# Ledger of designs, part 14: peptides against a protein of PDB entry 6A30

Target 1, 150 residues: chain A of PDB entry 6A30
Amino acid sequence: AQDADNVLQPIMDLLDSNLTLFAKICEKTVLKRVLKELWKLVMNTMERTIVLPPLTDQTMIGTLLRKHGKGLEKGRVKLPSHSDGTQMIFNAAKELGQLSKLKDHMVREEAKSLTPKQCAVVELALDTIKQYFHAGGVGLKKTFLEKSPD

## One batch from the design tools (peptide; made by RFdiffusion4, then SolubleMPNN)

Design b1_p10_3_s2 (from b1_p10_3, 5 letters changed)
Fold by OpenDDE base, seed 4:
Structure b1_p10_3_s2 (fold): chain B 150 residues (1-150), chain A 10 residues (1-10)
Amino acid sequence: as target 1 above (150 residues)
Amino acid sequence: SSWLELAKEL
């Protein structure tokens, strides 16, 4: 449990920050769409991280999110008009989509068989993330979260 | 407010 928490905490912190931001700036229907796309991204990333050695992906996710996070300099958060927020989300979604395609060209290294401990950590991680996206029923539906994004 | 807190308001 502690190992899972340690591995998940950075991802959860990142998700919390991003989802908090999206919840503030997005209309409910847009937010739902963002959640679905983010869920797919998380699932694809986790799948790849499970299949690919963890070290390269944390650095890429961290670097990608850090690169986008640096743009939040001091400027007066003019509440972007609903239009500006939508465009930012669209651009972010587009960039995330392109990253997914780039990784599909990386040779599927043979899925290293996870140890039972690693499997348990992954299961706990998945459950935690699912609960987080479900958000007590306000977020994504359980039926959606239980389906493979593929 | 956290995501979970904000989600409750939606």
Scores: peptide ipSAE 0.350, ipTM 0.871, DockQ to the pose 0.586
Fold by OpenDDE base, seed 1:
Structure b1_p10_3_s2 (fold): chain B 150 residues (1-150), chain A 10 residues (1-10)
Amino acid sequence: as target 1 above (150 residues)
Amino acid sequence: SSWLELAKEL
């Protein structure tokens, strides 16, 4: 459980920050579309992370997330104009896209079969993320979340 | 407010 929390916490913090932002600036239909694309991105990233054993550098994910997260804390959140909202979505998407770049630094270790412990962590992680995207039924539908993002 | 809190308001 603790290992799962350590792996999930950075992702959940990123998701919470971005989804909170999107919920504030997006209309419901736009938000739903953003959620779907974000879900696909997360699933693809997780699939790649599962196939690519996470190099134990919790530090790199945390550092990448911390470097970009600090920029949002300081400024008085002026309600961005609609144009600013699009740019914020783009910037947030770019930040999420940097999670994809983290893959390029993860050395292609040969697809080793996950240990039972790793499998359990991944399953817990997936369930947690699914619940988070579902948001008590207000977010994405369970039927969508149970489908392959492909 | 967190995403989960905001989602409840949608």
Scores: peptide ipSAE 0.330, ipTM 0.866, DockQ to the pose 0.586
Fold by OpenDDE base, seed 5:
Structure b1_p10_3_s2 (fold): chain B 150 residues (1-150), chain A 10 residues (1-10)
Amino acid sequence: as target 1 above (150 residues)
Amino acid sequence: SSWLELAKEL
């Protein structure tokens, strides 16, 4: 459980920051669309992270997220004008998209089959993320979250 | 307020 939390915490912090922002600035229909796209991106990234050799170093994802996350200073967000909100969504999507570029720098370590322990951690991680996106029924529907993005 | 907290208010 502790290992899963350590791996998930940077992703969950990023998701919480972005989803909190989107919930404040987006209309309900737009928010739902953003949630669906973020879900697909997260699932694709996780699938690639599972199929791609485990980045053992939490430091690389954390460092990449930290290097790009420095721009959102907790400044008293004056409600950005409609134009500023779109730019923030685009920047957040771009930051999440840079997680895909991390794939190209991830050394092809041989696809070692996940150990049973690693599989259990991944399953717990997926369940936690699903619950987070579901948000007690206000977020994405369970039926959508249970469908494979394939 | 976290996403989960905001979602409870919606």
Scores: peptide ipSAE 0.339, ipTM 0.867, DockQ to the pose 0.626
Fold by OpenDDE base, seed 3:
Structure b1_p10_3_s2 (fold): chain B 150 residues (1-150), chain A 10 residues (1-10)
Amino acid sequence: as target 1 above (150 residues)
Amino acid sequence: SSWLELAKEL
């Protein structure tokens, strides 16, 4: 538990900073859309971090935005007039690129499979992040959070 | 205010 908390704390701080900012500047319907796209980015980043070799922040951001960032354009998501939603998501993804460090903390050996202990830590991490995005029912719905972003 | 606090206000 303590090891999981130590690994998650920097990630949770980054998420809290970004989500706090978005909550202040976005209207509720826009915020829900931003949260959905951010969730997809987080899930994809975590999956790739665990399964694939470490990626550079720029490479990861570019790949994730190309796959999941489509639909955050000004013509599809009505964002506050003083902010560019695409730029905000790009900045959030840049900070969330630090999720790549999660692999270095969880996987000490380049094993094709995680140990049972590592699997338990990953499961705890995923549950914690899901709860944070759910925010007691005010954030994203549980049914959405249980779906894999394809 | 944290995300969790702000979310409760929405």
Scores: peptide ipSAE 0.317, ipTM 0.859, DockQ to the pose 0.606

Design b1_p10_3_s3 (from b1_p10_3, 6 letters changed)
Fold by OpenDDE base, seed 4:
Structure b1_p10_3_s3 (fold): chain B 150 residues (1-150), chain A 10 residues (1-10)
Amino acid sequence: as target 1 above (150 residues)
Amino acid sequence: SSWLKLAKEL
């Protein structure tokens, strides 16, 4: 449990920040769509992280997150006008699209067999993320979360 | 979390 929490904490912090932002700027139907796309992204990223050696993906995720995180200067949270929210959604969608394209170029390294301990950590991680996206029933439906994104 | 709090308000 502690190992899973340590591995997940950075991802969860990122998700909380992004989802908090999206919840503030998106209408409910748009938010649901964003959640679905973000879920797909998270699942694809986790799949790669499980299949690929952890170090390369943490560095890529960390680098991708660091490269985009530099733009969040301390600017006064002006409630983004509807126009600013639209631009943020557009930028987020563009980033999601670029991450999807990166999938096609990543050579599927042969999935290293996970140890039983690693499997347990992954299962706990998945459950935690699913619960987070479900958000007590307000977020994504359990039936959607149980389906692997194609 | 802030997300969970906001989600409950939606």
Scores: peptide ipSAE 0.303, ipTM 0.854, DockQ to the pose 0.682
Fold by OpenDDE base, seed 5:
Structure b1_p10_3_s3 (fold): chain B 150 residues (1-150), chain A 10 residues (1-10)
Amino acid sequence: as target 1 above (150 residues)
Amino acid sequence: SSWLKLAKEL
């Protein structure tokens, strides 16, 4: 459990920051669309992270997220004009998209089958993320979250 | 979680 939390915490912090922002600036229908796209991106990234050698170093994801996350802290959120909100969504999507570029720099370690312990951690991680996106029924529907992104 | 708190208020 502790290992799963340590791996998930940087992703969850990023998601919490972005989803909190989107909930404040987006209309309900737009928010649902953003949630669906973020879910697909997270699932694709996790699938690639599971199929790709485990990023053992928390430092690389943390450093990439920290390098880009420093921009949001300084601005006392003046309500961005409608144009600024779209740019923030685009920037957040671009930052999440850079997680895909991290794939090209990850050394092809041989597809070692996940150990049973690693599988259990991944399952717990997936359940936690599903619950987070469901948000007590206000977020995405369980039926949508249970469908494989394949 | 700030998101979870906001989601409960919506």
Scores: peptide ipSAE 0.300, ipTM 0.852, DockQ to the pose 0.748
Fold by OpenDDE base, seed 1:
Structure b1_p10_3_s3 (fold): chain B 150 residues (1-150), chain A 10 residues (1-10)
Amino acid sequence: as target 1 above (150 residues)
Amino acid sequence: SSWLKLAKEL
């Protein structure tokens, strides 16, 4: 459980930040579409992270998050105008896109069979993320999350 | 989470 939490926490913090932003600036239909695309991205990233032995670089995800997170701390959250919202979505999408680039730098190591411990961590991680995207029924439908490419 | 809180308000 602790190992799963340590792996998930950076992802969950990123997701919470981005989804919080999207919830504030997006209309419900747009938000749902963003959630679907984000879900696909997360699943694709997880699939690759599962196939790629966890490079212990908590540092790289953490560093990518830290470099961009410092910009948000200081300023008085002026409610962004609609134009600012689009730019914020673009910036958030760019940050998420950097997670995709992190994927490109993860060398295709041969799909090593996960240890039972790693499998359990992944299953717990997937369940946690699914619950988070479902958000008590206000997010993505459970049927959509279950049909998503594992 | 902030997301879960906001999602419930939608």
Scores: peptide ipSAE 0.299, ipTM 0.854, DockQ to the pose 0.688
Fold by OpenDDE base, seed 3:
Structure b1_p10_3_s3 (fold): chain B 150 residues (1-150), chain A 10 residues (1-10)
Amino acid sequence: as target 1 above (150 residues)
Amino acid sequence: SSWLKLAKEL
């Protein structure tokens, strides 16, 4: 438990900072759209971090934004006048690119498979992040979070 | 959490 908390704390602090910023600058409908895109980005980053060899933060962010970012521009989401939502997501993704370090903390051995202990830590991490995005029901719906590719 | 506080206010 303590090891999981130590690994998650930097990620949670980063998420809290970004989500706090978005909550202050975005209308509720825009915020929900941003949360959905951020959730996809986080999930893809975690999946790639666990399954794939370490990627550079810039390469990972560029690949993730190219795959998911096109969905934001096509949506008639009126973004706050002071910041482009694409740029905000890019900045959030840049900071969240440090999620690649989660692999270095969780996977000490180059083993193709996680140990049972590592699997338990990953499961706890995923549950914690899901709860954080759900935010007691005011954030993303549980059904949306559960349908996201793990 | 600042996020959780702000989310409840929305």
Scores: peptide ipSAE 0.290, ipTM 0.848, DockQ to the pose 0.705

Design b1_p10_3_s4 (from b1_p10_3, 5 letters changed)
Fold by OpenDDE base, seed 4:
Structure b1_p10_3_s4 (fold): chain B 150 residues (1-150), chain A 10 residues (1-10)
Amino acid sequence: as target 1 above (150 residues)
Amino acid sequence: SSWLKLAEEL
């Protein structure tokens, strides 16, 4: 459990920040679409992280998170005008697009067989992420989350 | 989380 939390914490922090932002700027239907795309991205990233040795990805995710984390100065959340929201979505989409490109440069290393402990950590991680995306029923449907490739 | 709190408001 603790190992899963340690591995997931950076991802969860990133997700919380982004989803919090999206929840503020997106209409409900748009938010659902964003959640679906983000879910796919997370699942694809996790699949690769599971297939690839975890050490390189934590450093890259940590470095990516550290590079972007400096920009959240205390700017007074003026209710973004519809135009400001669009620009924020565009910027967020651009960042997500860069994460997707990072995905393409990760060489498909042969899926190393996970140890039973690693499998348990991954299962717990997946459950946590599913719960997070479900968000007590306001997020994605459980049926959608369960049909996504693990 | 802030997300969960906001999600409850949606």
Scores: peptide ipSAE 0.243, ipTM 0.822, DockQ to the pose 0.682
Fold by OpenDDE base, seed 5:
Structure b1_p10_3_s4 (fold): chain B 150 residues (1-150), chain A 10 residues (1-10)
Amino acid sequence: as target 1 above (150 residues)
Amino acid sequence: SSWLKLAEEL
């Protein structure tokens, strides 16, 4: 459990910040669409992280996220004008898209079969992320989250 | 106000 939390915490912090922002600035239908795209991106990234050798270094994802996350902290959120909100979504999507570029630099280590312990950690991680995206029924429907390819 | 807190308030 602790190992899963340590791996997920940087992603969860990023998601929490972005989803909190989107919930404030987006209409409900737009928010649902953003959530679906983020879910697909997270699932694809996790699938690749599971199938691709574990980036043992929390430092690389953390450093990539930290390098880009520093921009949001400074501004006392004056309600961005409608144009500023769209730019923030685009920037957040671009930052998440850079997680895809990290894939190209991840050395293709041989697909070592996950140990039973690693599988249990991944399952717990997936359940936690599903609960987070569901958000007590405010977020994505459970049926949508369960249809995601394992 | 985290995403989780917003979900609890709705």
Scores: peptide ipSAE 0.233, ipTM 0.809, DockQ to the pose 0.696
Fold by OpenDDE base, seed 1:
Structure b1_p10_3_s4 (fold): chain B 150 residues (1-150), chain A 10 residues (1-10)
Amino acid sequence: as target 1 above (150 residues)
Amino acid sequence: SSWLKLAEEL
């Protein structure tokens, strides 16, 4: 459990920041679409992370996320105009896209079969992320999350 | 999380 939390915490912090932003700036239908695309990206990233054990790069993901997250704290919350919201979505999508690119730099370690411990951590991680995206029923439907290729 | 709190308000 603690190992899963340590692995997930940087991702969850990023997701919380971005989803909080999206919730503020997006209409509900747009938000759901963003959530679906983000879910696909997270699942794809996790799948590749599971297939490509990144034992080493947790520090790099956390550091990259921390460097970009510092820009959000100090800003006077000017209610972004509709145009500013689109740009923020684009910037957030670009940041998420950088997570995808970070994946391409993750050394292709040979797809080793996960140990039972690693499988348990991944299952817990998936359940946590599914719960997070479901957000008590406000987010994505459980049926959508369950049908997503894990 | 702030997301979960905001999601409850949406």
Scores: peptide ipSAE 0.237, ipTM 0.820, DockQ to the pose 0.706
Fold by OpenDDE base, seed 3:
Structure b1_p10_3_s4 (fold): chain B 150 residues (1-150), chain A 10 residues (1-10)
Amino acid sequence: as target 1 above (150 residues)
Amino acid sequence: SSWLKLAEEL
């Protein structure tokens, strides 16, 4: 538990900062859309970090935004007048690109498979992040979070 | 968490 908390703390601090900012500047409907896109980005980043060789933050972010970012522009989401929502997501993604370091903390050996202990830490990390995005029912719905590719 | 507090206000 303590090891998982130590690994997650930098990620949670980053998420808290970004989500706090978005909550202040976005309308509720816009915020939910931003949260959905951010969730997809986080999940894809975690999946790639665990399963794939380390990627550079810029390469990972560029690939993730190209895959998922097109869905945000096509949505008639009225973004706050003071900031481009695409730029905000890009900035959040840039900061969240540091999730690549999660691999270095969780996977010490180049083994193709995680140890049972590492799997337990990953599961705890995923549950913690899901709870954080759910935010007691104010954030994303549990059904949406459970249907997302792990 | 500042996020959780703000989320409760939405």
Scores: peptide ipSAE 0.234, ipTM 0.815, DockQ to the pose 0.705

Design b1_p10_4_s1 (from b1_p10_4, 6 letters changed)
Fold by OpenDDE base, seed 1:
Order: C-alpha cells, then sequence, then structure tokens
Structure b1_p10_4_s1 (fold): chain B 150 residues (1-150), chain A 10 residues (1-10)
C-alpha cells in the first residue's frame, strides 16, 4: 500500500491541480470529456510504465513532476481574468505534455516481467486511480472505467 | 473529497 501511494502521489497531485483548474473553467459536459481524455492518457502512460521501467525508480516520476511542478505556485487561484485563464490552460496543457515526455523516458527501458509484489502494487494503483476518476459519481462512470482506454 | 470533486459537484 505504501509503495503504491508513493508511486501515485506525484500523479495524483498533478491530476488534482489540473482537474481543479478544469472544474473551475469548464461546463460539466466539457469537464466530462476532459476526464475521458485524461483517463486514456493515464492508462496509456501506466501501461508503458509497467512494461518498461522497473517500478523501483519512483524517483524519476517524482523528479520530473517536481521539476516542472515548481512553477505552479500554490497561489490562491484568484479567478484569473480571461487572459489569465488562457495562460493557466496553457500551463496545464504544458504540464500534461510533460507526462508525454515521461512516456518517452520510460519507453527506453527494456520490458521486464513484473514480480508478484509489483503486480499487487499495480492492481492497487489501478483501483485507486479508478476511484479517483469516478469521484463519488461526479466523474466518470464505473462502466467506462472498466473498459479499455482504446 | 478532493477540491476538484467539490467543484464538479456544484
Amino acid sequence: as target 1 above (150 residues)
Amino acid sequence: MTSWEKLAAE
């Protein structure tokens, strides 16, 4: 459980920051679409992360996210003026784009078979992420989360 | 409940 939490925390922090922004600026139907796209992105990223890097390098995800997360000052998101909102969306998109770079770093490592311990961590991580995206019913439907991200 | 969940529920 602790290992899964350590792996997930950086991702969860990033998701929480971005989804908070989107929830503030998007209508519910738009937000739902954003959630679906984020779900696909997260699942695809996890699939590659599971197959390629040894789960032991929790530090790389954390370091990549920390290096880029320093720019999102926990500043009181005053509802930015329309201009500020656009910049925030741009910054959020840039941060999400960094997940793609993480993907590229992960792809360079050879696919290794997961140990039983690693499998258990992945299963727990997946369950946690599904719950997060469901968000007590305000997020994605459970039926959607159980389907392939394809 | 996370911050975004609260906002999405509104």
Scores: peptide ipSAE 0.374, ipTM 0.891, DockQ to the pose 0.597
Fold by OpenDDE base, seed 3:
Structure b1_p10_4_s1 (fold): chain B 150 residues (1-150), chain A 10 residues (1-10)
Amino acid sequence: as target 1 above (150 residues)
Amino acid sequence: MTSWEKLAAE
């Protein structure tokens, strides 16, 4: 459980920051579309991360994500003036772009079979992320989350 | 409930 939390925390922090921003600036239908794209990105990234062997690279990714996530100062969310909104969208797009780059840097190392413990951690992580994206029903539908991103 | 969930419910 602790290992799963350590792996998930940087991703969750990044998602929470970005989704909070998008929830503030996007209309509900646009937000739903953003959620779908983020879900696909996260699933693809996780799939590659899981296929990539041991815990060391996940820690590096987590550290990289933490370093970039800390740059969003807990500034009191002043309702962005029109000029501030454009900059926030640009910053959010830039952060999403960094997630995409992270996907590309995840080199397919040889699919070493995950240990049973690692499988359990991954399953727990996936369930947690599914719940996060479902968000008690305000996010993505369960039927969408259960479908393969193919 | 996360901050964005609250905002999305609104």
Scores: peptide ipSAE 0.371, ipTM 0.890, DockQ to the pose 0.589
Fold by OpenDDE base, seed 5:
Structure b1_p10_4_s1 (fold): chain B 150 residues (1-150), chain A 10 residues (1-10)
Amino acid sequence: as target 1 above (150 residues)
Amino acid sequence: MTSWEKLAAE
């Protein structure tokens, strides 16, 4: 429970701030539309965070950029001859291919079945978010929240 | 009850 709360608290704070603002300025019909869009956004973000850990891509891109960025000494950008440009594109494509394989390998390793504990935390988090968006009946309908956002 | 829930109930 505490782990789920720690993960959810930043999201809930953001939602509370935004929803409070929208509740003050919007009619009920507009507020309902905003709630639906926020629900979709939250679900998509959670799905991506669970399925596609974004942190690995930013850290790898940052590390790759940092490794290649040290070589930009102020040397005269000799316009790479046509041959050098093609080779650079080929090397970049090869590196992208290797990154894709590494990503697939990491996704495959992380696609290790969520431990039962992790599953329980995710389920609890989802239930909490659903209750939050339902808001005792003034928010979204339960039937809407139970539909898998395709 | 959150602040927005109160506002939405009004």
Scores: peptide ipSAE 0.367, ipTM 0.888, DockQ to the pose 0.501
Fold by OpenDDE base, seed 2:
Structure b1_p10_4_s1 (fold): chain B 150 residues (1-150), chain A 10 residues (1-10)
Amino acid sequence: as target 1 above (150 residues)
Amino acid sequence: MTSWEKLAAE
């Protein structure tokens, strides 16, 4: 449990900061869309980090952002400043690229199957992230979180 | 409850 918390804390802090910002500037419908895209990004990053051989952080993030960023462009974000909401989301997602650090903590041996201990940590991490995105019901629905982001 | 949860509940 402590190991999972240590791994997740930086991600959670980053998510909390960004989601707080988005909650302030976005309408509820836009916020939900942002949450969905962030969820996909997080899940895909975790999956690739665990399953795929090491890609450079920038390449992985860039690919993920390119794939999922198209869905965010349609969101009308009422930003108090003349900043492009899409750019803000992009920047937030870029910062979430630090999710690659999750690899260093969770997957010590890239070429091998996860040990039972590592699997347990991943499961706990996933549950924690799901709970976080659900946020007692104000976030994403459980049914959405249980589906594959692919 | 996190800061964003409070904001989202609003």
Scores: peptide ipSAE 0.391, ipTM 0.893, DockQ to the pose 0.651

Design b1_p10_4_s2 (from b1_p10_4, 6 letters changed)
Fold by OpenDDE base, seed 3:
Structure b1_p10_4_s2 (fold): chain B 150 residues (1-150), chain A 10 residues (1-10)
Amino acid sequence: as target 1 above (150 residues)
Amino acid sequence: MTSWEKLAKE
């Protein structure tokens, strides 16, 4: 459990920061679309992270995500004036674009078979992320989360 | 409840 939390924390922090921003500036329909795209991105990133580098490399992903996430100052985001909203959307889109680039930089190491312990951590991580994206029903539908992104 | 979840419910 603790290992899964350590691996997920950087991703969750990034997701929380980005989704908080999107929830403030986007309509509900746009937010749902963003959630779907983020879900696909996270699933694809996790698949590559699990299949390619050992759990130790997730620290590197977390560090990369943390370095890119530092731009969201925890500052009490004052409701930006109308001009500031466009810049916030642009910044949020830029951060999402960086996540996509991170996916491309994940070097395919040889698919090492996950140990039973690693499988259990991955399953727990997936369940946690599914619950996070479902968000008690305000996020993505369970039927969408249970479908393979393929 | 996450911060964004709260905002999405409003």
Scores: peptide ipSAE 0.376, ipTM 0.890, DockQ to the pose 0.398
Fold by OpenDDE base, seed 4:
Structure b1_p10_4_s2 (fold): chain B 150 residues (1-150), chain A 10 residues (1-10)
Amino acid sequence: as target 1 above (150 residues)
Amino acid sequence: MTSWEKLAKE
């Protein structure tokens, strides 16, 4: 459990930051679309990453997240004017696009069969992410989260 | 409850 939390925490922090931004600037319908796209991105990333990133990749994800997270200075969330909201969406989309690039740099470690322990960690991770995206019913529907993204 | 969940409920 703790290992899964340690692996997920950087992703969850990134998601929370981005979704908090989107929740502030987007209508509920747009937010749901963003959630769906983020879900697809996360699932595709996990599918490619389900080779448990070696501890080195946690540092790379953490470093990439930290390098890009430094730009989220403690600035007083002034309700962005409509123009500022567009720029924030663009910046957030750019950050998400960089996550997609991280997907390409995540070396296909040879599909070593996951150990039972690794499988359990992945299952816990998936459940945690599903719960996060469902968000007590305000997020994505369970039926959507249970469908294969393929 | 996550920060964005709170915002999405408002």
Scores: peptide ipSAE 0.396, ipTM 0.895, DockQ to the pose 0.557
Fold by OpenDDE base, seed 1:
Structure b1_p10_4_s2 (fold): chain B 150 residues (1-150), chain A 10 residues (1-10)
Amino acid sequence: as target 1 above (150 residues)
Amino acid sequence: MTSWEKLAKE
């Protein structure tokens, strides 16, 4: 359980930060679209991670995510003026783009079969992420989350 | 409840 939490926490922190920003600046339909794209990205990243478990230390992913997450802590969330909204979307999109880059770095490792323990961690992680994206019904529908991203 | 969930309910 703790291992899953350690792997998920950086991703969850990044998602929470970005989704909080999007929830503030985007209309609900736009937010849903963002959620769908993020879900696809997360699922594809996890699939690649499962198929290509990074041999590289959990520390690198955590450090990369932490290095980019530290920039958001100290900013007084001034209510973005209309002009600031576009810049915030751009910045959020840039941060999401970093998740995509993380995906590309993970592809280089040889596909190894997951151990039963790793499978259990992945299953728990997937369930946690699904619950997170569902967000008590304000996020994505369960039926959408249960479908494999094409 | 996540921070964004709270905002999305608003």
Scores: peptide ipSAE 0.382, ipTM 0.892, DockQ to the pose 0.603
Fold by OpenDDE base, seed 5:
Structure b1_p10_4_s2 (fold): chain B 150 residues (1-150), chain A 10 residues (1-10)
Amino acid sequence: as target 1 above (150 residues)
Amino acid sequence: MTSWEKLAKE
């Protein structure tokens, strides 16, 4: 519980500040629309943070370049003749395709399976956020909050 | 009760 609260506190503080402002200036129908958009944003951000390890594009590119850079030591750069331009583009496209596949594999491998403890924290965090957006009935409906954002 | 919940009820 305490760990979940510590993780959520910065998000909740941000939401409280913004929603307090919106509650003061917006009519109820506008406020409800803002709540729906904020909910989608929060859910998408949480999904990306939890399910997709923040593969900083930079670290993956760096690791990929480092792995491929070790293989490039021995290859004498033969200057491609004019007819080889198409083959170079094809090879570059093939390498880019392999990089894309490797990105998908790395995203899957680095998808650190949440430990059971982490899963419990995430579940508690989600429940807390749902309650926050419901706000005793003045916010979003429970039926809306229980639907997974497609 | 959150601060905005209070404001939304008023």
Scores: peptide ipSAE 0.379, ipTM 0.891, DockQ to the pose 0.662

